# Ledger of designs, part 18: peptides against a protein of PDB entry 2QAS

Target 1, 120 residues: chain A of PDB entry 2QAS
Amino acid sequence: PPEDLMQYEAMAQDALRGVVKAALKKAAAPGGLPEPHHLYITFKTKAAGVSGPQDLLSKYPDEMTIVLQHQYWDLAPGETFFSVTLKFGGQPKRLSVPYAALTRFYDPSVQFALQFSAPE

## One batch from the design tools (peptide; made by RFdiffusion4, then SolubleMPNN)

Design b1_p11_4_s1 (from b1_p11_4, 6 letters changed)
Fold by OpenDDE base, seed 4:
Structure b1_p11_4_s1 (fold): chain B 120 residues (1-120), chain A 11 residues (1-11)
Amino acid sequence: as target 1 above (120 residues)
Amino acid sequence: PEVPPPANDTE
């Protein structure tokens, strides 16, 4: 098959990652997400740029899914990564996740889903 | 669509 020197698939993936970024920006705005929207975000925990408590990341050596609905604080959606404080076993912990590390995005309220290939 | 189990506390 002919070579794709433009790397269109990667460009498309990046464009769709922009949807996640935009959604998180809406979630970070005053008032949060409009009910009943909530976000399930799955990412590769070993991907470059992923940062969080060692104890937490150790429990999820491959992928980890978080949900932003009832309990999330200080959501900061940057241009290349987002950070958020969530509770795990009652303990607040800060996570920093590059959009490039995402493998899945899902909003059950409207059954909107995106899947991505993420680097190890 | 499948809903993956979240790692964080939800309630």
Scores: peptide ipSAE 0.643, ipTM 0.900, DockQ to the pose 0.914
Fold by OpenDDE base, seed 2:
Structure b1_p11_4_s1 (fold): chain B 120 residues (1-120), chain A 11 residues (1-11)
Amino acid sequence: as target 1 above (120 residues)
Amino acid sequence: PEVPPPANDTE
């Protein structure tokens, strides 16, 4: 098969990462996500730009999944990364995750799923 | 599809 020097698959994946960004911007709106929509986001914890408490990230050395539904605060979806405050064992912690670090996005309410290759 | 368990508190 011919060599794809345009890297169309990579471009397509980057475009789909934009879907996640757009969804998070909806989630960050004053009223939050329209029920029953909620977001499962999986990312590589060792990817460049991922930031959070050392104890938390050490607990999840490869991938970590977070859910944005009932308990999330100060969601800030930037252009290259998003940040959000979540509770872990009752303790609020701030995470910053580049969209490039994502490996999975899922909204079970409508069974919408995206998967990405995110090397460490 | 199955979802992995979230790390954060959900209740």
Scores: peptide ipSAE 0.647, ipTM 0.901, DockQ to the pose 0.885
Fold by OpenDDE base, seed 5:
Structure b1_p11_4_s1 (fold): chain B 120 residues (1-120), chain A 11 residues (1-11)
Amino acid sequence: as target 1 above (120 residues)
Amino acid sequence: PEVPPPANDTE
């Protein structure tokens, strides 16, 4: 098979990462997401740029899934990464996750899912 | 599609 020197698949994935960014921007807007939409986001915890409490990240050495629905605060979707405050065992913790670290995005309300290849 | 278990508190 011919070699894709254009790397179209990578381009497509990058474009789809934009969907996640856009969705998070909607989630960050006043009033949050329109019900019943909510977001499951999975990312590689050891990917470059991922930041959070060491104890939490150590608990999830490969991937971690977070849900943005009822309890999330100060969601800040930047251009290359987003940050959000969530509670873990009752303790609020801040996470910073580059979009490039994402491996899965899912909104069960409409069964919309995206998968991405991310560096380990 | 399967819903993975979230790490954070949900309620």
Scores: peptide ipSAE 0.637, ipTM 0.897, DockQ to the pose 0.916
Fold by OpenDDE base, seed 1:
Structure b1_p11_4_s1 (fold): chain B 120 residues (1-120), chain A 11 residues (1-11)
Amino acid sequence: as target 1 above (120 residues)
Amino acid sequence: PEVPPPANDTE
């Protein structure tokens, strides 16, 4: 079989990661996400660029899923990563996650799902 | 479809 020197699969994955970025930007806008939309985001906790409380990340050595619906603050979707404040056990904590670390994105309100290959 | 349990508080 011929070798893909264009790396189309990687291009497609990057394009789809852009969907997550765009969705988060909508979530960060005034008024937040339009009801009933909410986002489940899964990422590799050991991926380069992932930052957060050590105690929290230690509980999830491989992947971690967060949900943005009722409790999220100061969502800052950058061009390469997003940061957000969430509560864990009642305690607010800041997470920074590169889009490249994502493995799954899901909005159950409309059953929209994306899966990604992320390095770890 | 199945959804993994979120790590953060939801309510």
Scores: peptide ipSAE 0.641, ipTM 0.899, DockQ to the pose 0.894

Design b1_p11_4_s2 (from b1_p11_4, 6 letters changed)
Fold by OpenDDE base, seed 2:
Structure b1_p11_4_s2 (fold): chain B 120 residues (1-120), chain A 11 residues (1-11)
Amino acid sequence: as target 1 above (120 residues)
Amino acid sequence: MEVPPPANDTE
């Protein structure tokens, strides 16, 4: 097939990343997500801009999945990344994840799924 | 779709 110099697929992927950002903004609003909606987010831990406790990130050298449902605090969805406080083994930890690092987004309540190709 | 195991505490 002919070469796509417009890179439409990449543009579409970026647009879909916007869906994740919008969803997280809803999750960050007072009252959180409308039940039973909840979000499973998978991302590359070594992607540029990913920030968190070294011990945690070392435990997940490639990808890790977090769930935003019952135990998440101070969700702050920015324009290029979001940050959130979660508990891991009872310990609260802050994560900062660029939307570009995402590889999967899923809301089981309505079986809505998105997959992305995230570079390391 | 299968739900992957989350890394964070859920309960």
Scores: peptide ipSAE 0.647, ipTM 0.910, DockQ to the pose 0.904
Fold by OpenDDE base, seed 4:
Structure b1_p11_4_s2 (fold): chain B 120 residues (1-120), chain A 11 residues (1-11)
Amino acid sequence: as target 1 above (120 residues)
Amino acid sequence: MEVPPPANDTE
């Protein structure tokens, strides 16, 4: 097929990243997510803007999946990235993840899934 | 779709 100089797929993916942002804003609201909704978020750990404990990120050199369901605190969904406190081995740690680093979003309660192409 | 194993504590 002819070359798409408009890059429609990239534009569509960016729009869909907005769904993730909106979902996280709902999760950050008082009362959290409505049961039984919960979010699995996968991202490239080496993508630009990803921030967190070095030892943790080193353990996941390619991708990491986090779940927001029962143990998450201070979720702050910004315009370009979100940050959240999660427990790892019982210890709370802060992660900051740009939406551009996402590769997958999934809510198994309703089987809603999104996949993204993220920068290496 | 299979649920990926989460890195964080869930319980």
Scores: peptide ipSAE 0.642, ipTM 0.910, DockQ to the pose 0.925
Fold by OpenDDE base, seed 5:
Structure b1_p11_4_s2 (fold): chain B 120 residues (1-120), chain A 11 residues (1-11)
Amino acid sequence: as target 1 above (120 residues)
Amino acid sequence: MEVPPPANDTE
């Protein structure tokens, strides 16, 4: 089969990463997400740009999933990454995750899912 | 689709 020198699939994935960014921006807006929408986000913990507590990231050497529904604070969706404060074992911790590190996005309320290739 | 268990506290 002919080689895709345009790398259309990569372009498409990047466009879809924009969906995640847009969704997070909605989640960060006053009032948060409209019920019953909530977001499950999975990312590679060792991907470039991922930042957070070492103990937490060490617990998840490959991927970890976070959910933004009832307990999330100071969600800041930037242009290349988002940061958010979540509680783990009752302890608030801040995570910074580049959109490029994402491997899965899911909203159970409407069964909307996206999958992405991310660097190891 | 199956929802993976979240790492953060949800309750």
Scores: peptide ipSAE 0.639, ipTM 0.908, DockQ to the pose 0.916
Fold by OpenDDE base, seed 1:
Structure b1_p11_4_s2 (fold): chain B 120 residues (1-120), chain A 11 residues (1-11)
Amino acid sequence: as target 1 above (120 residues)
Amino acid sequence: MEVPPPANDTE
């Protein structure tokens, strides 16, 4: 088969990562996500740029899933990564996740799902 | 599609 020197698959993946960024920006806007939308985000915990409490990340050596619905604070969706405060066992923790670390995005309210290839 | 269990508190 011919070589894809344009690397279209990578372009498409990056474009789809943009959907996650846009969704998070909507979630961070005043009023938050419109009901009943909520976001499940899965990412590689060992990917470059992932930051959070060591004890928490150690519990998830491969992938970790977070949900943004009822308990999220100070969501800051940047251009290359987002950060958010979530509670884990009642304790607030700050996570910083590059969009490149994502492996799955899902909004159950409308059954919208994306899957990504992410390096660890 | 099935949702994976979230790590964070939901309620």
Scores: peptide ipSAE 0.643, ipTM 0.909, DockQ to the pose 0.911

Design b1_p11_4_s3 (from b1_p11_4, 5 letters changed)
Fold by OpenDDE base, seed 4:
Structure b1_p11_4_s3 (fold): chain B 120 residues (1-120), chain A 11 residues (1-11)
Amino acid sequence: as target 1 above (120 residues)
Amino acid sequence: PSVPPAANDTE
């Protein structure tokens, strides 16, 4: 079979990652997300560019899921990665996650889900 | 799909 030199699958994946970026930008805007929308984001903790507390990342050696709903601060959705402050066991911690590290995005309010192939 | 278990604290 012919080889896809255009890498259409990768383009499609990037387009879908764009949905997450756009959603996070909405979440970061004044007033936050429109209720009852909230975001569950899963990512590979060992992917290049992922940054966060060593103890936390060690607890999740493969994937980690975070939720942005009621307790998130200083959400900064950049062009290649986003950063956010969340509480874990009452302790605020900062995470920086490249969109390329994402494996799942879910908004249970409307049951909208996306899955991605991320680096192992 | 089911809701993934979130690592961070939530209300």
Scores: peptide ipSAE 0.628, ipTM 0.897, DockQ to the pose 0.864
Fold by OpenDDE base, seed 5:
Structure b1_p11_4_s3 (fold): chain B 120 residues (1-120), chain A 11 residues (1-11)
Amino acid sequence: as target 1 above (120 residues)
Amino acid sequence: PSVPPAANDTE
């Protein structure tokens, strides 16, 4: 079979990362996400650019999944990464995650899922 | 697709 020198799969995944960015921008808008939409985001905790409390990230050595539904604050979806404040065991923590670190995106309300290859 | 375990508080 012929070799794909254009790396179309990588281009497609990059485009799909844009879907996550767009979804987060909707989540960050006034009023939040339209019910019943909510987002499950999984990322590699050791990926370059991932930032957060050391104890929290250490608890999840490979991947970590966060949910944006009822408890999230100051969601800031930038162009290359997003940051958000969530509670863990009742304690608020700030996370910064590059879109490139994502491995999964899921909205159970409509069963929409995306999977990505992320460097670790 | 299944719902993955959430790390943060959800309720």
Scores: peptide ipSAE 0.623, ipTM 0.895, DockQ to the pose 0.943
Fold by OpenDDE base, seed 1:
Structure b1_p11_4_s3 (fold): chain B 120 residues (1-120), chain A 11 residues (1-11)
Amino acid sequence: as target 1 above (120 residues)
Amino acid sequence: PSVPPAANDTE
């Protein structure tokens, strides 16, 4: 098969990453997500740009999944990454995750799922 | 479609 020099698959995947960004922006808006929507986000913890507590990231050497539903604060969805405060074992911690680090997005309320290939 | 395990507190 001929080589795809346009890299259409990558472009399509980037477009889909935009869905996650848009969803997070809705989640960050006043009033939060419309019930019963909630988001499960999985990302590569060692991906470039990922930032968070060392102990937490060490516990998840490959991938980590967070859920934005009942307990999330100061969600700030930027253009290339989002940051959010979540509680882990009762302790609030700040995470910063580039959209490029994502490997899975899921909203159980409507069974909407996306999978992505992320840099290892 | 199963729900992935979340690392953060969900309460």
Scores: peptide ipSAE 0.626, ipTM 0.896, DockQ to the pose 0.892
Fold by OpenDDE base, seed 3:
Structure b1_p11_4_s3 (fold): chain B 120 residues (1-120), chain A 11 residues (1-11)
Amino acid sequence: as target 1 above (120 residues)
Amino acid sequence: PSVPPAANDTE
């Protein structure tokens, strides 16, 4: 097959990561997401820039999925990463995840799904 | 696509 020197697939992946960023910005706005929308976000826990409690990340050595629906606080969607406070076993913990670390995005309410190739 | 298992508390 012909060699793609333009790397179109990579460009498309980056553009689609922008969808996640935009969705999170909507979720962070006053009033939050319009019901029944909610977001499942999966990411590589060992990817560069991922930050969170050691005990939590150690429990998920490869990928981790979080859901933003009923229990999330201080969602801060930046330009290169987002941070959010979630509860795990009743304990609030802060996570910081670069968009580049994402492997999956899903909104069950409308069955909208995206998959990404993330660096290890 | 099925709903993936969430790590954080949801209830």
Scores: peptide ipSAE 0.631, ipTM 0.896, DockQ to the pose 0.919

Design b1_p11_4_s4 (from b1_p11_4, 6 letters changed)
Fold by OpenDDE base, seed 4:
Structure b1_p11_4_s4 (fold): chain B 120 residues (1-120), chain A 11 residues (1-11)
Amino acid sequence: as target 1 above (120 residues)
Amino acid sequence: MEPLPPANDTE
């Protein structure tokens, strides 16, 4: 097949990243996500813009998955990245993740899944 | 799709 110089797949990927952003904005609204919805988010920990405790990120050298369901605070979904406070071993820690770093998004309650190609 | 193990505390 001919070469796609329009890069339609990349455009579609970016559009789908918008779904994640929109979902997080719903999660950040008062009352949070409507039950039983909850979000599993996987991202490349070494991707540009990823920020968090060094010891935590070092524990997950490639990818890390977080779940937003019962324990998450101060979720702030920005335009290019989101930040959230989660507990790890009982300790609250802040993570900042660019949407471009995402590799998976999943809501088990309705089996909605998205997969993305992210920079290594 | 199968959910991956989350790193954060869930309970």
Scores: peptide ipSAE 0.626, ipTM 0.915, DockQ to the pose 0.955
Fold by OpenDDE base, seed 3:
Structure b1_p11_4_s4 (fold): chain B 120 residues (1-120), chain A 11 residues (1-11)
Amino acid sequence: as target 1 above (120 residues)
Amino acid sequence: MEPLPPANDTE
């Protein structure tokens, strides 16, 4: 097949990552997500920019999935990454994840799914 | 596409 010097696939991937950012911004707005929407976010734990408790990240050496529905606090969706406080085994922990580290996004309420190739 | 098991507490 002919060479794609425009790198359209990469452009499309970046645009779709923007959907996740937009969704998180809606989740962070006053009132949170409109019921019954909730978000499953999967990311590469070793990707550049990912930050969190070492013990937690060590438990998930490749990918980790988090869900934003009932227990999440201080969701801060920035322009290049988002941060959020979640509970793991009853313990609150802060995670910071670049959108570039995402590999999957899913909202079961409407069966909306996205998949990405993330760099490390 | 199936939901992946979340690492954080859900309930």
Scores: peptide ipSAE 0.625, ipTM 0.911, DockQ to the pose 0.946
Fold by OpenDDE base, seed 5:
Structure b1_p11_4_s4 (fold): chain B 120 residues (1-120), chain A 11 residues (1-11)
Amino acid sequence: as target 1 above (120 residues)
Amino acid sequence: MEPLPPANDTE
């Protein structure tokens, strides 16, 4: 097939990353997500810009999934990345994840799923 | 698609 010099797929992917950002902004709003919506977010732990506890990230050398439903605090969805406090083994830890690092987004309540290509 | 096991505490 002919080469796509417009890189439409990449543009579409970026647009879809915007869906995740928008969803997180809704989750961060007062009252949180409307029940029963909750978000499963998977990302590459070694992607540029990902920040978090070394012990945690070391445990997940490739990808890790977090869920925003009952146990999340101070969700801050920025324009290029979001940060959130979650508990791991009872310990609160802060994660900062660029939207570009995402590989999966899923809301089981309505079976809405998105997959993305992320840096290896 | 199925949800992957979350790393964080959920309960």
Scores: peptide ipSAE 0.618, ipTM 0.911, DockQ to the pose 0.954
Fold by OpenDDE base, seed 1:
Structure b1_p11_4_s4 (fold): chain B 120 residues (1-120), chain A 11 residues (1-11)
Amino acid sequence: as target 1 above (120 residues)
Amino acid sequence: MEPLPPANDTE
């Protein structure tokens, strides 16, 4: 097959990562996500730029999934990464995740799903 | 697609 010198697949994936960013920005706005929307986000824990508690990340050496629904605070969706405070075993922890580290995005309320190829 | 188990507390 002919070579794709435009790298359309990569462009498409980046565009779709933009959907996650936009969704998180809506989630961070006053009032939060409109019910019943909630977000499941899966990412590679060892990807460049991922930051969080060592003990937590050690428990998930490959991928980790978080859900933004009932317990999330100080969601800050930047242009290249987002940070959020979540509770793990009752303890609040801060995570910083680059959009490039994402492997899955899912909103069960409308069965909207995205999958991405992310670097380790 | 089905949700993967979230690591954080949900309730």
Scores: peptide ipSAE 0.621, ipTM 0.911, DockQ to the pose 0.955

Design b1_p11_5_s1 (from b1_p11_5, 5 letters changed)
Fold by OpenDDE base, seed 5:
Structure b1_p11_5_s1 (fold): chain B 120 residues (1-120), chain A 11 residues (1-11)
Amino acid sequence: as target 1 above (120 residues)
Amino acid sequence: EDVHTSSFVPP
C-alpha cells in the first residue's frame, strides 16, 4: 500500500487522546462526572513518565486499569499527564500517568471506548 | 487485565 508520509493514524490517535484529557478534566471539575458516567483507564505501567508506588507498579508489570467512580481523590489532569490518588490496601497512593501511556479508555455507562498504542 | 476499581475493598 502507499506510504502515508502524513502519518494520519498517529494524528488521529493523538486527537483521541485529547478526548481522554477532556473527559478527565470534566471528572476533576467540581461535582465530578455526571452520574452514571465513570471511567476505566488502562495504561502501561512501565511507560515513560508513569510514576507511583514501586510495589504497586511491580504488582502490575504490564498494564493496569484504574476506575474513577467513587473512590478517587485529587484528580489533576495536566496537559501531558494526569495524577490521581487511589487507595491500595487502605492506603492512599498517588499515581501519575502520561496520556501517552494509555492503552484503553472506557465509559461503561454509555459503552464509549477508545484504544491506543502505547510505548513499550 | 489488572484492575483496580473504585469500589474494590481490599481483603
Scores: peptide ipSAE 0.058, ipTM 0.658, DockQ to the pose 0.120
Fold by OpenDDE base, seed 4:
Structure b1_p11_5_s1 (fold): chain B 120 residues (1-120), chain A 11 residues (1-11)
Amino acid sequence: as target 1 above (120 residues)
Amino acid sequence: EDVHTSSFVPP
């Protein structure tokens, strides 16, 4: 088949990353996510721009999933990355994750799932 | 055990 010089699949994936950004902006709004909606966000821990606790990132050298449901604080969804405070082992920690690092987005409440190819 | 972390999410 002929080469796709337009790279439509990549464009489509970028558009779908916009869904995640929009969802996080809704989550960051006053009142948070409407129940029972909650988000499972999976990302490559070694991707460029990812930052967080060293011990946690060492525990998950490839990818990890964070859950935004009842206990998350200071969710800040920017244009290229989002940051959020979560408790790990009872201790609050700050994570910063570029949307480009995402590999999976899932909302179990409505079984909505997205998968992405992230650079390693 | 960390409530907010998982290395696996089932479909």
Scores: peptide ipSAE 0.058, ipTM 0.679, DockQ to the pose 0.550
Fold by OpenDDE base, seed 1:
Structure b1_p11_5_s1 (fold): chain B 120 residues (1-120), chain A 11 residues (1-11)
Amino acid sequence: as target 1 above (120 residues)
Amino acid sequence: EDVHTSSFVPP
């Protein structure tokens, strides 16, 4: 078959990653996400640019899923990565995750799901 | 396991 020099599949995936970024920006806006929307975000913990508590990341050597529902603070969705404060074991911790590290996005409220390929 | 983290989320 002919070689796709346009790399349309990659473009499409990037566009879909944009959905996650846009959703997080809505979540970061005043008032947060409109109920009952909440987000499950899965990412490769060893991907470049991922940062967070060493002990936590060590527990998830491959992938980790975070939930943004009622207990998240200082969500900062940048253009290439987002950061957020979540409580783990009762302690607030900061996570920074590049959108490129994402492998899954899910909003159970409307059963909207996306899957991505991400490097480890 | 913390409610905010999981290695897997079911549909």
Scores: peptide ipSAE 0.058, ipTM 0.683, DockQ to the pose 0.547
Fold by OpenDDE base, seed 3:
Formats: C-alpha cells, structure tokens, sequence
Structure b1_p11_5_s1 (fold): chain B 120 residues (1-120), chain A 11 residues (1-11)
C-alpha cells in the first residue's frame, strides 16, 4: 500500500482531541454541563505533563479514569492541558492533565466515546 | 482501568 506522507491518521487524532478540549470548555462554562451529560476521562498517569499528588499517581501507575459529574471543582481547560480539583479519600486534590495524555473519553448520557494513543 | 469514583453513578 502507498505510504501516507501526510500522516492523516495523526491529524484525525489531533482533531478528535480537540473535541475533548471543547467538551471540557463547555463543562467549565457557567452552569456546567447540561444535564444529563457527564464525562469519563482516562489518561496515562506517567505521560509527560501529568501533574498531581505523588501518592495518587503511584496508586494508578498506568491509566486513571476520572468522572466529571457532581463532585469536581475549579475545572480549568487550557489550550494544551486542563486542571481540575477532585476528592480522593475525602481530600481535595488538584490534577493537571495534558490533552496529549488522554486515552479515552466517554459521555454515557449519549454513549459518545473516543479512544486515543498517548505518549509516555 | 483504574476509576476515580467521585461523582460516579453506577448503572
């Protein structure tokens, strides 16, 4: 088969990561996500740029899924990463996750799912 | 996968 010198698959993956960013920006807007939408976000915990409590990240050495529905605070979706405060064992913790670290995105309310490969 | 269940509603 011909060699794809345009790297269309990578372009498509980047465009789909943009969907996640846009969804998070909607979630961060006043009023939050429209009911019943909520987000499952899976990422590689060892990927470059991932930041959070060391004990938490060591507990989940490969991938971690967070749920944005009822208990999250200060969601800040930037251009290259987002940050959010979640409770772990009752303690609020700040996570910062580059979009490039994402491996899965899911909104069960409409069964919308995306999957990605992520660099370590 | 490891799931953080804050805000999680099981099916």
Amino acid sequence: as target 1 above (120 residues)
Amino acid sequence: EDVHTSSFVPP
Scores: peptide ipSAE 0.061, ipTM 0.659, DockQ to the pose 0.165

Design b1_p11_5_s2 (from b1_p11_5, 4 letters changed)
Fold by OpenDDE base, seed 5:
Structure b1_p11_5_s2 (fold): chain B 120 residues (1-120), chain A 11 residues (1-11)
Amino acid sequence: as target 1 above (120 residues)
Amino acid sequence: EDVHTASFTPP
């Protein structure tokens, strides 16, 4: 096929990443997500800008999926990354994930799914 | 698996 100098595929991907950002902003609003909506977010754990508990990330050397439904705190969806506090083993842990590190987004309540290519 | 982690394919 002819060379796409406009890089439409990348543009579309970035636009769809915006959907995730918007969804997280809704999740961060007072009252959280409207039930029964909840979010499965998969990301490359070794992608640039990803930070979190080393013991947890070590268990997921490639990808990790987090679930945002009821028990999440201080969800902060920034412009380039989001951060959230989740309890693992009863201990609050802060995760910071650039949107560029995302590989999958899923809301089971309405079976809405997005898939992204993330840098290795 | 913790309550905040899951496989990509939900049950």
Scores: peptide ipSAE 0.212, ipTM 0.761, DockQ to the pose 0.404
Fold by OpenDDE base, seed 3:
Structure b1_p11_5_s2 (fold): chain B 120 residues (1-120), chain A 11 residues (1-11)
Amino acid sequence: as target 1 above (120 residues)
Amino acid sequence: EDVHTASFTPP
């Protein structure tokens, strides 16, 4: 088969990462996500650029899934990473996750799913 | 498990 020197698949993956970024930007809007939309975001916890509470991340040595629904604060979708504050055990925790660390993105309300390659 | 975490993605 012909060799793809354009790397179209990689381009497509980058575009799909853009979907996550765009979705998070909508989620960061004043009214938040339009119900019933909510996001399940899975990422490799040991990927470069991932930061958060040690006590939390240590519980998820491989990957972690966060759910953005109803209660999330200061969602900041950057160009290369996003950060968000979520309450765990009643305590607000700040997470920062590069889009490159993502492995899954899912919105159950419309069964929209994306999968991404991430470093081990 | 907190309401903002999940061990897997629900269908």
Scores: peptide ipSAE 0.218, ipTM 0.770, DockQ to the pose 0.453
Fold by OpenDDE base, seed 4:
Structure b1_p11_5_s2 (fold): chain B 120 residues (1-120), chain A 11 residues (1-11)
Amino acid sequence: as target 1 above (120 residues)
Amino acid sequence: EDVHTASFTPP
């Protein structure tokens, strides 16, 4: 096939990552997500910009999926990354995840799914 | 796993 100098696939991927960002912004708004919507977000834990507790990230050396449903705090969806506080083992942990690190997004309530190519 | 982590379940 001819060479794609426009990198359309990458642009499309970035556009779809925008859906995740928008969804998280809705989740961060007052009242949170409208029930029964909730989010499964999978990301590469070793991707550049990923930040969180060392023990937690070590437990998931490749990918981890976080669930944003009822219990999350201080969700901050930025332009290039989002951060959120989740309780693991009863302790609040802060995660910061660049959208570029995402590999999967899923809302089971409406069976909406996205998949992304993330850095290896 | 934790209450906020799970294996991805595809559609």
Scores: peptide ipSAE 0.161, ipTM 0.734, DockQ to the pose 0.462
Fold by OpenDDE base, seed 1:
Structure b1_p11_5_s2 (fold): chain B 120 residues (1-120), chain A 11 residues (1-11)
Amino acid sequence: as target 1 above (120 residues)
Amino acid sequence: EDVHTASFTPP
C-alpha cells in the first residue's frame, strides 16, 4: 500500500483529542456541564506531564479514570493539558493531565465515546 | 472506590 506521508490518522486522532479539550472548556465555563452530561476521562498515569497525588497515582500504575460530574473545582483546561481539583478521601487534590496522555473519553449521558492511543 | 474514580464503562 502507498505510504501516507501526510499522516492523516495522527491528524484525525489529534482532532478528536480536541473534542476532549473543547468538552472540558464547556465544563469549566460558568454553570458547568449541562445536565445530564458528565465525563469519564481515562489517561496513562505515567505519561509525561501527568501530575497528581503520589499515593493515588501509585494505586493506578497504568491507567486511571476520573469522573467529572458534580464535585470538581478549579477546572482549568489549557491548550495542552487540563488541571482539576477533586476530593479523594475528603481531601482536595490537584490533578494535571496532558491531553496527549488520554486513552479514553466517555459521556454516558449520550453514549459518546472516544478511544486514543497514548504512550506511557 | 472514590466517587471520582471508576473503571471505564464501554458504550
Scores: peptide ipSAE 0.173, ipTM 0.738, DockQ to the pose 0.490

